Peptides against a protein of PDB entry 3V4L. Designs and how they scored, part 225

Target 1, 386 residues: chain A of PDB entry 3V4L
Amino acid sequence: GQPLAKDKVALLIGNMSYWEHPKLKAPLVDVYELTNLLRQLDFKVVSLLDLTEYEMCNAVDEFLLLLDKGVYGLLYYAGHGYENFGNSFMVPVDAPNPYRSENCLCVQNILKLMQEKETGLNVFLLDMCRKRNDYDDTIPILDALKVTANIVFGYATCQGAEAFEIQHSGLANGIFMKFLKDRLLEDKKITVLLDEVAEDMGKCHLTKGRQALEIRSSLSEKRALTDPVQGAPCSAEALVRNLQWAKAHELPESMCLKFQCGVHIQLGFAAEFSNVMIIYTSIVHKPPEIIMCDAYVTDFPLDLDIDPKHANKGTPEETGSYLVSKDLPKHCLYTRLSSLQKLKEHLIFTVCLSYQYSGLEDTVEEKQEVNVGKPLIAKLDMHRGL

## One batch from the design tools (peptide; made by RFdiffusion4, then SolubleMPNN)

Design b2_p22_7_s1 (from b2_p22_7, 8 letters changed)
Fold by OpenDDE base, seed 2:
Structure b2_p22_7_s1 (fold): chain B 386 residues (1-386), chain A 22 residues (1-22)
Amino acid sequence: as target 1 above (386 residues)
Amino acid sequence: DEEEKKLLEALEKGELELVPFS
C-alpha cells in the first residue's frame, strides 16, 4: 500500500541577522516559501528566524517533543555553517567570531535524538556552507547512530564547498531553494525528488562548478513528502502533538477598541513566521467633528527590543515585512514583532489614539492598555532556563 | 533559459551578487 505518515512535522530555521558575521538575506524568503509549500503537504511547520544558540537549542527540543514513532520529521536550516569531520554545524546569530563547535548546533546530534523517537522519516535540508572551520580543532565524539533506513540529507552544496544566495533588488533566494520549490510538491520518493533538483541545479550556469546538491540517504522505503497523514489521531501522543503545535501557532483575536471621543479602532494580528507577528491598527469609525486621527502602538515589553522608529509604519514593507503584505488589510499602521521567542510575560502594550477636533489647534491623546497573552511561539516559553 | 541568461548578464554587470553562507 502507499506509505502513511503517523504525522508530519517540520522545523525551519533561517538565520540572517548575525551579530559578528556577515548578514544574509535569502533565509527570510526561503523559510517563508518552504513553509507555505510544506503546509500544502500537510506538515505542521514551525518557522523561526534569527535564533541565538540558546533559542536554537530550545527550538530543537520543542521539535523533538513533536516527534514520535512513524512521524515524518523535516529539519531545514538556512544560514552560516560549516562541516568538520563529516559533522554539520549550524551557526546561531549570537555566535562569536571565530565560532567553534561549542557555539554551534551539530546536526548529527539532532539526528541521534530523532532516531530515539523511532521516526518514520528523517529529512535534513541544509542550506549552508560546508567548508571546514580551521578555528575549530575539536573532534566531536558523536555517539554511534542507530542503523535506521529512513534518513535523507539534502545538502545545498558539496563537502568543502560554499552555498550561495542570489541578491537582486533587495530580495534574495538561496540557490538550493530556487530549484527545490519547483519540485517539492511532486509525488515522488524524496531521494528521487532531490536527485531531480540536483539535475536542475547542475544545468544552471550560475552555479556550475560553484555549488552542487549532495544527497546522502539510507532510505530503503518509498517515502515521499506527499505521503498522507494517518487520519484520526489514534494516540494520546498524537493529540498532545497537535495541541502543542496549535498552541505555538495561535494568533490573538482581532479586537475593536472604543475611545471616549467616539473613535473605533480595529486591532489585528498576522503571523509572518512562528516568532514574527505583524500588529496592524485601522480607524473603523470616526466622528465627523474629528478631522485627523491616528492610532499608534507603544509601550511594548522590553524583552522584544522594539525600536519605536520601526513601529507604526504606513506600509508592511516599511517594517521589513515583504512577504505577507498582500494578505494584510490596507490603510493601516503596521508594527513588526520579530523576536516573539524572547517574550517572557504576556504581550501587553498601549494603543495610543492621537486626534484633532475641527477648529482646535491642539491634538488630544487617549490611551488603552491591551493584553493579548502569549502569541504564537511565545506560548512555548523558549527562554526557559536562562 | 532566458531567465538564467538575464541573471548571468546581471551578475556580469555587478547588478547581482552571489553571497556565500560562510
Scores: peptide ipSAE 0.236, ipTM 0.774, DockQ to the pose 0.831
Fold by OpenDDE base, seed 4:
Structure b2_p22_7_s1 (fold): chain B 386 residues (1-386), chain A 22 residues (1-22)
Amino acid sequence: as target 1 above (386 residues)
Amino acid sequence: DEEEKKLLEALEKGELELVPFS
């Protein structure tokens, strides 16, 4: 019969805003595009941008809680990375220069933990460099992997080579994602799909002799990303997994705020990623005696590191949100919260209404505090222990 | 591919950069 997945879960990490390393751009678009494709494939997707070492460890731990016997697990990473002694290391945004294995996440350690979950399929898509790091002399003592015959690695590049992004007109895609996205929805064995992606990428003159896809697999069954999720009965474990994923993806409900002056504001929320939310405000009712009014959001928790210069913008793009702007309401003020993983407490902020009466030069302000609880990934308390 | 040609022309003009993930 057709293989069935017990469930399908993906963790996508895109690191761009490195502290001590060159900044990247492609991981933003690549994580977003891959998220949308994997959702069409009925994956439960956790998508995270710009994670520290500690945040990456917690994201992997939460991902492993979603894994169980016969579940398909997919890990995608886009960012800086290296390969020493056949071990792949993902570099967190807070990694020192030079980085070492002690500052990085070893993919083979994650694979070991996935094998302990008796997963139905383990897919790693690694859009990172595979050069040796000569500053890291550490030989990882990895425990012997189990022979599970359900493992696929898609490396964006060959061993000892670099992976690249294409930067053009302010948007960037990784070379790997550029070709992967065109085939990802095909009903093919995952290794066959990746072989076709490798052939497509091999025709690209831009990366010829610089980057080539490597497929490493031990896959004894015909498994595809298109394989249907097993229907009822949902086990207790499947219910827990569904609840855990839903908890991490619950947006705050939209609110209608009423001010004493009679102005009504709509406050809305949109997810760009599991750790990135856009807040938008709009004036939905204005008394005729009020000639001008704007609704600003302010007084965010310090842990979010919100730059006021990027808050309350007339377009999503001015906040750094280039991807979801088409799906957002128009004629709002927009604020992008890009680090929801950092939120230790409830998201409490102030909505400030600034307005002017007809025939008065002075602006009046009214303020309301809003508590929206823990949005999206902030419900997982990824900072437990900091 | 017409898109690949445009990308090559942009690369030759220095309008496109290949940035490594290293």
Scores: peptide ipSAE 0.309, ipTM 0.814, DockQ to the pose 0.825
Fold by OpenDDE base, seed 1:
Structure b2_p22_7_s1 (fold): chain B 386 residues (1-386), chain A 22 residues (1-22)
Amino acid sequence: as target 1 above (386 residues)
Amino acid sequence: DEEEKKLLEALEKGELELVPFS
C-alpha cells in the first residue's frame, strides 16, 4: 500500500544575524519558502530565525517532543556550519569566533535522539558549509546509531566544500533552496527527488565546481514528503502534538482600541515565522476636529531587544519584513518582533496615540497598555531552564 | 537558462555576490 506518516513535523532554523561572524541573508527567504512548501505537504512546521546556542538546543528539544513512532521528522538548517570527521555542526548566532563543537549543535546527536523516537522517516536538509574547522580537533564520541533504514541527508554541498547564497538587490536565496523548491512537492521517494535536485544544481554554471549536492541515505522504503498523514489522531500523544503545534502558532486576536478623544484604532498581528510577528496599527475612526493622528507601539519587554528606530514604520519592508507584506493591510504603522523565543512573560506593550486638533499647535498623546499574552513560539516557554 | 544567464552576467558585473555559509 502507499506509505502513511503517523504525522509530519518539521523544524526549520535559519541563522543570519551572527554576532561574531559574517551576516547571511538567504536563510530568511529559504526558511519562508520551505515553510510554505512543507505546509502544502501537511507538515507541522516550526520556523525559527536567529537562534542562540541555548535557543537552538531548546528548539531541538521541543521538536523531539513532537516526534513519535511513525512520525516523519524533517530538520532544515540554513546558516554557518562546518563538518569535522563526518559530524555536521550548526553554528548558533551567538557562537564565538572561532566557533568550536562545544558552541555548536551536532546534527548526528539530533539524529540519535530522533532514532530513539522510532520515527517513520528522518530527513536532514543542511544548507551550510561542510569545510573542516581547524580550530576544533574534538572528535565527538557518538554512540552507535541504530540501524533504522529511514535516514536521509541532503547536504547543500559536498564534504569539504562550501554552500553559497546568491545576494542580489537586498534579497538572497541559497543555491540549494533555489533548486529544492522546484521539486519539493513531487510525489517521489525523497532520495529520488534529491537526486533530481542534484542533477539540476549540477547544470548550474554559477556553482559548477564550487557546490554540489550530496545525498546520504539508508532509506530502504519508498517514503516521500507527499506521503499522506494517517487520518484522525489515534493517540493521546498525537493530540498533544497537534495542540502543542497549534499553541506555538496562535496569533493574538485583532483588537479595536478606543481613545478618549474618539479615535479608534485597529491593532492587528501577523506571523512571519514561529518567532517573528508583525504588529500593525491603523486609524479606523478619526473625529473631524482631529487633523492628524498616528498610533505608535512602544514600551516592549526588554527581552525582545526592540530598537525603536525600526518600530512603527510606514511599510512592512522598512521593518525588514519583505515576505508577508502582500498579506498585510495597507496604510498601517508596522513593527516587527523578531525574537519572540526570548519572551519569558506576557507580551505587554503600550499603544501611544499622538494627535493634533484643528487650530491647536501642540500634539496631544493618549496611551493604552495592551496585554496579548504569549504569542506564537513564546507559548512554549523555551527558556524554562534558565 | 535565460535567468541563469542574467545571474551570470550580474555576477561578472559584481552586481551579484556568492556568499559562503562558512
Scores: peptide ipSAE 0.314, ipTM 0.818, DockQ to the pose 0.850
Fold by OpenDDE base, seed 3:
Structure b2_p22_7_s1 (fold): chain B 386 residues (1-386), chain A 22 residues (1-22)
Amino acid sequence: as target 1 above (386 residues)
Amino acid sequence: DEEEKKLLEALEKGELELVPFS
């Protein structure tokens, strides 16, 4: 019969805003596009940008809680990385320069933990360099992996080589994602799909002799990312998994705020990623005696590191929100919260209405505090233990 | 093909940079 997945779960990590390393751009678009494709494939997707070492460890732990017997697990990473002795290391944004294995996440350790979950398929898509790190002579003594015959690695580059992004004035994909996205929805065995991506990338003149896709697989069965999820959750574990994923993806409900002056504001929320949310405000009713009014959001929790200069923009693009801008309401003020994983408490902030009456020169202000609870990934308390 | 050619021309002009994920 056709293989069935008990469920399908993906963790996507894109690191760009490195503290001590060159900043990247492609992981933003790559994580977003891959998220949308995997959602079309009925994956439960957690998508995270710009994680510290601690935040990456917690994201992996939460991902492992979503895995169970016969579940398909997919890990995607885009960012800085290296390979020592056949072990792949993902570099967090807070990694020192030079980074070492002690500051990085070993993919083979994650694979070991996934094998303990008795997963139906383990897919790793690694858009990172595979050069040796000469500053790290640590040979990780990894225990022998179990023979599960369900592992697929898609490396964006060959061993000892680099993976590249194209830095231009626009949004661009990484070279791997540029070719992967065109085939990802195909109903093919995952190793056949990746082989076709390798052939397509091999025609690219930009990366010829610099980057080549490598496929490493022990997959003995004909499994595809298109494999249907087994019907209704029959187990308590499947219910827990569904609730855990839903918890990490719950947006605040849109609110209608009423001010004493008679102005009504719509406050709305949109997810760009599991840790990135756009807040938008719009004036839905204005008394005729009020000639001008604006609704600003302010007084955010300090843990979010929100610069007021980047808040309350007239367009989503001015916030850096190029990806979701088409799905957002027009004629709002927009604020991007890019670090929801850092939120320890409820998201409490102030909506400040600034307005002017006809025939009065003075601006009047009214304020309302808003508590939206813990949005998206902030519900997982990824800082538990600091 | 035409897009790739434009990217190559931009790379040759130094208008575009290939940044490694290293």
Scores: peptide ipSAE 0.312, ipTM 0.809, DockQ to the pose 0.774

Design b2_p22_7_s2 (from b2_p22_7, 10 letters changed)
Fold by OpenDDE base, seed 2:
Structure b2_p22_7_s2 (fold): chain B 386 residues (1-386), chain A 22 residues (1-22)
Amino acid sequence: as target 1 above (386 residues)
Amino acid sequence: DAEEEALLEALKRGELELVPMS
């Protein structure tokens, strides 16, 4: 019979806004495109951008809580990285220059922890460089991996080589994701699918002699990303997993705010990623006596590090939200919260209505405080250990 | 592929950059 997954869970990390390293651009688009494809494959997807070392550790811990016996686990990483002695290191955005193994996450350590969960399939898609880091002479003493015939590594590049992004007109795609996305929905054994992606990359003249996909696999069974999830969640563990994922992906409900002047504002929320949310405001009712009226959001929690200069934009694109702009209502003011993992408390902010009456020169302001609880990934309390 | 040729020409013109994810 066709193999069944007990469940399917993916963690996607895209690091681009490095503090001490060159900024990347491709992880934004690549994490978004992969998220949408894996959702079509019935994966529970956690998608995270721009994580610190601590935040990456917590994201991995929360991902491991979603893993259990017979669950398919997929880890995708796009960002800076290196490979020393066959160990792959993912570089957090707060990593020093030069970075060392002590500042980075070892993928083989994550694999060990996934093997302890008795997962049905472990897929690693690593869109990072595999050059040696000459500033890190640490030989990691990795514990012996269990012999599980269920591991697949898709490396965007060969050992000792670089992975590349193509930057054009302000957008970028990783070369690996460019070819992976065209095959990802195919009902094929994951190693066969990745081999076809390797053939497609190998035909590309841009990457020829610069980047080639490497597949490392112990997978003895015919398992595909298309494998159906086994039945309704009948186990307590499956229920907990579904609730934990749902909790991390719950948006605030859209609100209608009514001001004393008779203006009504729609306050809406959209998820770009598990840690990135767009707030939008629109005037849905205005008395005819009010000639000008704008609704600004302000007074965000300090842990979100929101610059007011980047808030309340006339377009989603002006906030850096190019991917979800088509799905947003038009004629709003938009604010992007890009670091929801940093939120310690409830998301409380002020909606400020600025308006002018016909025949009055002075602008009037009314304010309402809004509490939307903990949105998206902020419900997982990724900072509880600090 | 016509898209690949266009990308190669854009790369030769310096309109595209291959940035390493190192």
Scores: peptide ipSAE 0.310, ipTM 0.810, DockQ to the pose 0.823
Fold by OpenDDE base, seed 5:
Structure b2_p22_7_s2 (fold): chain B 386 residues (1-386), chain A 22 residues (1-22)
Amino acid sequence: as target 1 above (386 residues)
Amino acid sequence: DAEEEALLEALKRGELELVPMS
């Protein structure tokens, strides 16, 4: 019969906005495109941008809680990275310059923990450089990995080589994701799929002799990303996993706010990533005696670091939201919350209505506080150490 | 590929940059 996955879970991390390192651009598009493809493949996807070391550790720990016997696990990382002594290190956005292994996440440590879960398939897609870090002489004594035949590494580049992004007119794609996305939906053994991606990359004159895909696999079984999920949750752990994933993807319900002046505002929410949400407001009813009215969102929790200058934009693109703008309602004011993993409390904010009556020069304000609970990834309390 | 040729031409024009993810 066709192989069955007990479940399929993916963690996608895209680090771009480094504090002490060059900023990247490709991880934004690449994480978004890969998220949409993996969702079509019935993966439970957590997609996270711009994580600190602590936030990356917690994201990995939460991902490992979703893994169990016969589950397919996929980890994708796009960002800065290095490889020392065959150990791959993912660099968090808060990593110092120079960074060391103590500031970074070791992929082989994550693999060890995934092997303890008896997963049906472990896929690592590492869209990062594999250059040696000469500032890190630490030889991590990794405990011996279990001998398992269910591991696949897709490295965007060869050992000691660089991975590249293509920057054009403010958009960027990683070279690896450019070729991976075209084949990812194919019903093929994952190693065969990656071999075809490697051949496609090998034909590309842009990266010829600069970047080449490396595949490392112990996979003895025919396993594909297209393998169907087992329909009925067979265990209490599967129910817990489904509930935990559902919590991390729950948007606030859209609300109709009614002000004393008779103005009605629609407040809506959209997910760009598991840690990135767009808030949008629109005037849905205005009394004829009110000549002008605007609805602003303000008073966000300080943990979100929301600059009011970047809030309440006339377009999603002015917030830095280029990907989901087509799916958003038009003629709103838009605010992008890009750091939901930092939210310790409920998301409480103010909707401020500023309006003017016909024949009055003075602007009137009405305010309404809104509590939407913990949206998306904020429900996992990633800021609490496990 | 016509897309690859267009990318190579854009790179030659300096409209496209290959940035290392290092």
Scores: peptide ipSAE 0.318, ipTM 0.819, DockQ to the pose 0.835
Fold by OpenDDE base, seed 4:
Structure b2_p22_7_s2 (fold): chain B 386 residues (1-386), chain A 22 residues (1-22)
Amino acid sequence: as target 1 above (386 residues)
Amino acid sequence: DAEEEALLEALKRGELELVPMS
């Protein structure tokens, strides 16, 4: 019979905005595209951009809480990385230059912890370089992995080689994701699917002799990403997992704000990623005596590091949101909150209405404070302990 | 593939760059 997954959970991390390293672009699109594909495969997806070491550790810990016996776990990482002594290291955005193993997350440590959960399948998709870091002489003493025969590594490149992104017209895709996305929905054993992706990448003249997919697997069963989830949550743990995931993906409800002047504002929210939310405002009612009227969002929590120059834009693209713009309502002002993991408290901000009456030159302002609680990933309190 | 040819032409024009994720 077709194998059943008890559940399917994915953590996707895309690091781009490095402090001490070259900025990347591909992880933005690649995490987004992979999120949409994995959702079509009935995965519970947590998608996170630009994580510090501490935030990456907490994201992995929260991901491990979603894992249990017979659950399919998928970890995707796109960003800087290295491989020393067969250990893969994911580089956080706050990693020093040069980075070392003590500043990075070891994938094999995560695999060990996943094996303790008795998972049904462990898939690692590592879209990072696999060059040796000569500045890191540390040999991590890893405990021996259990023989679980349920492990698949898809490395975007060979050992000691680089992975590349294709930058074109300000957008970029990773070469690995370019080929992976075309096959990811196929009902095939995951190793067979990745072998076909490797063949497709091997035909590409851009990557030939520069990047090649490496598959490392110990997979005794015919398991696919298409394997159906077991119908009803049959355990208390499965119910808790479903609730925890749902909590981490709850958007604030859309609000209708009424100002004293009689203007009505619609305030709406959209998720780009689990830690990235777009706020949008629109004028839904304006009295005829008001000739000009704009609704700005301001006074965000300092922990979010919101640059006012990128807030209240006439298009999503002007905020740096190139992906969700088709699904957003038109004729709004848009603000992108890209660091929801940093939110320690409730998201409280001000909606400022600036307006002008017919025949008066002076602008009038009215303000309303809005509390939307903890949106999306901020409900997990990824800063617990700082 | 027509997409691959277009990418190769864009690369030759310097409109496309392969950036290492190292």
Scores: peptide ipSAE 0.298, ipTM 0.810, DockQ to the pose 0.811
Fold by OpenDDE base, seed 3:
Structure b2_p22_7_s2 (fold): chain B 386 residues (1-386), chain A 22 residues (1-22)
Amino acid sequence: as target 1 above (386 residues)
Amino acid sequence: DAEEEALLEALKRGELELVPMS
């Protein structure tokens, strides 16, 4: 019969905003596009941008809690990285320069932990360089991997080679994701799908002789990303997994705020990623005696590091929200919260209404505090150890 | 083809940069 997945879970990490390393651009679009494709494939997707070492460790731990016997696990990483002695290291945004294995996440350690979960399929898609780091002399003594015959690696580049993004004035895609996205929905064995992606990428004149896809697999079964999820959750663990994923993707409900002046504001929320949310405000009712009226958000928690100069924009694009802007209501003020993983407490902020009456020169302000709880990934308390 | 050719010409003009993810 066709293989069945007990469930399908993906963790996507895109690191761009490095502190001590060159900034990347492609991971933004690549994580977003891959998230949308994997959702069409019935994956439970956690998508995270710009993680520190500690945040990456916690994201992997939470991902491993979503894994169980016969579950398909997919890890995608886009960012800086290296390969020493056949071990792949993902570089967090807070990694020092030079980085070492002690500052990075070893993919083979994650694979070991996935094998302990008795997963049905383990897929790693690594959109990073595989150059040796000569500043890291550590030979990781990895325990021998179990013979599970269910592992697939898609490396964006060959061993010792670089992976590239195309930077321009607009949104960039990684070379690997450019070709992967065109085939990802195909009902093919994952190794066959990746081989076709490798052939397509091998025709690209931009990266010819600089970057080539490498496939490493032990996959003995015909498993595909299109394999159907098993129907009703058969175990308490499956229910817990579904609840845990749902908890990490719960948006705040839209609110209608009423001010004493008779102005009504709609406050709405949209997810760009599991750790990135857009807040938008719109005036839904205004008394005729009020000539000017603006509703802005302020007084965010300090742990979110929100610059007020980047809040309350007239377009989603002015916030950096180029991907979800089409799905947002028009004629709002928009604020992008890009670091929801840092939120320790409830998201409490102020909605300030500034307005002017006809025939009065002075502006009046009314304020309402809003508590929306812990949105999205903030419900997982990824910072409990800091 | 046409998009890749446009990207190649933009790269030659210095309007695009190939940045390594290393």
Scores: peptide ipSAE 0.315, ipTM 0.813, DockQ to the pose 0.811

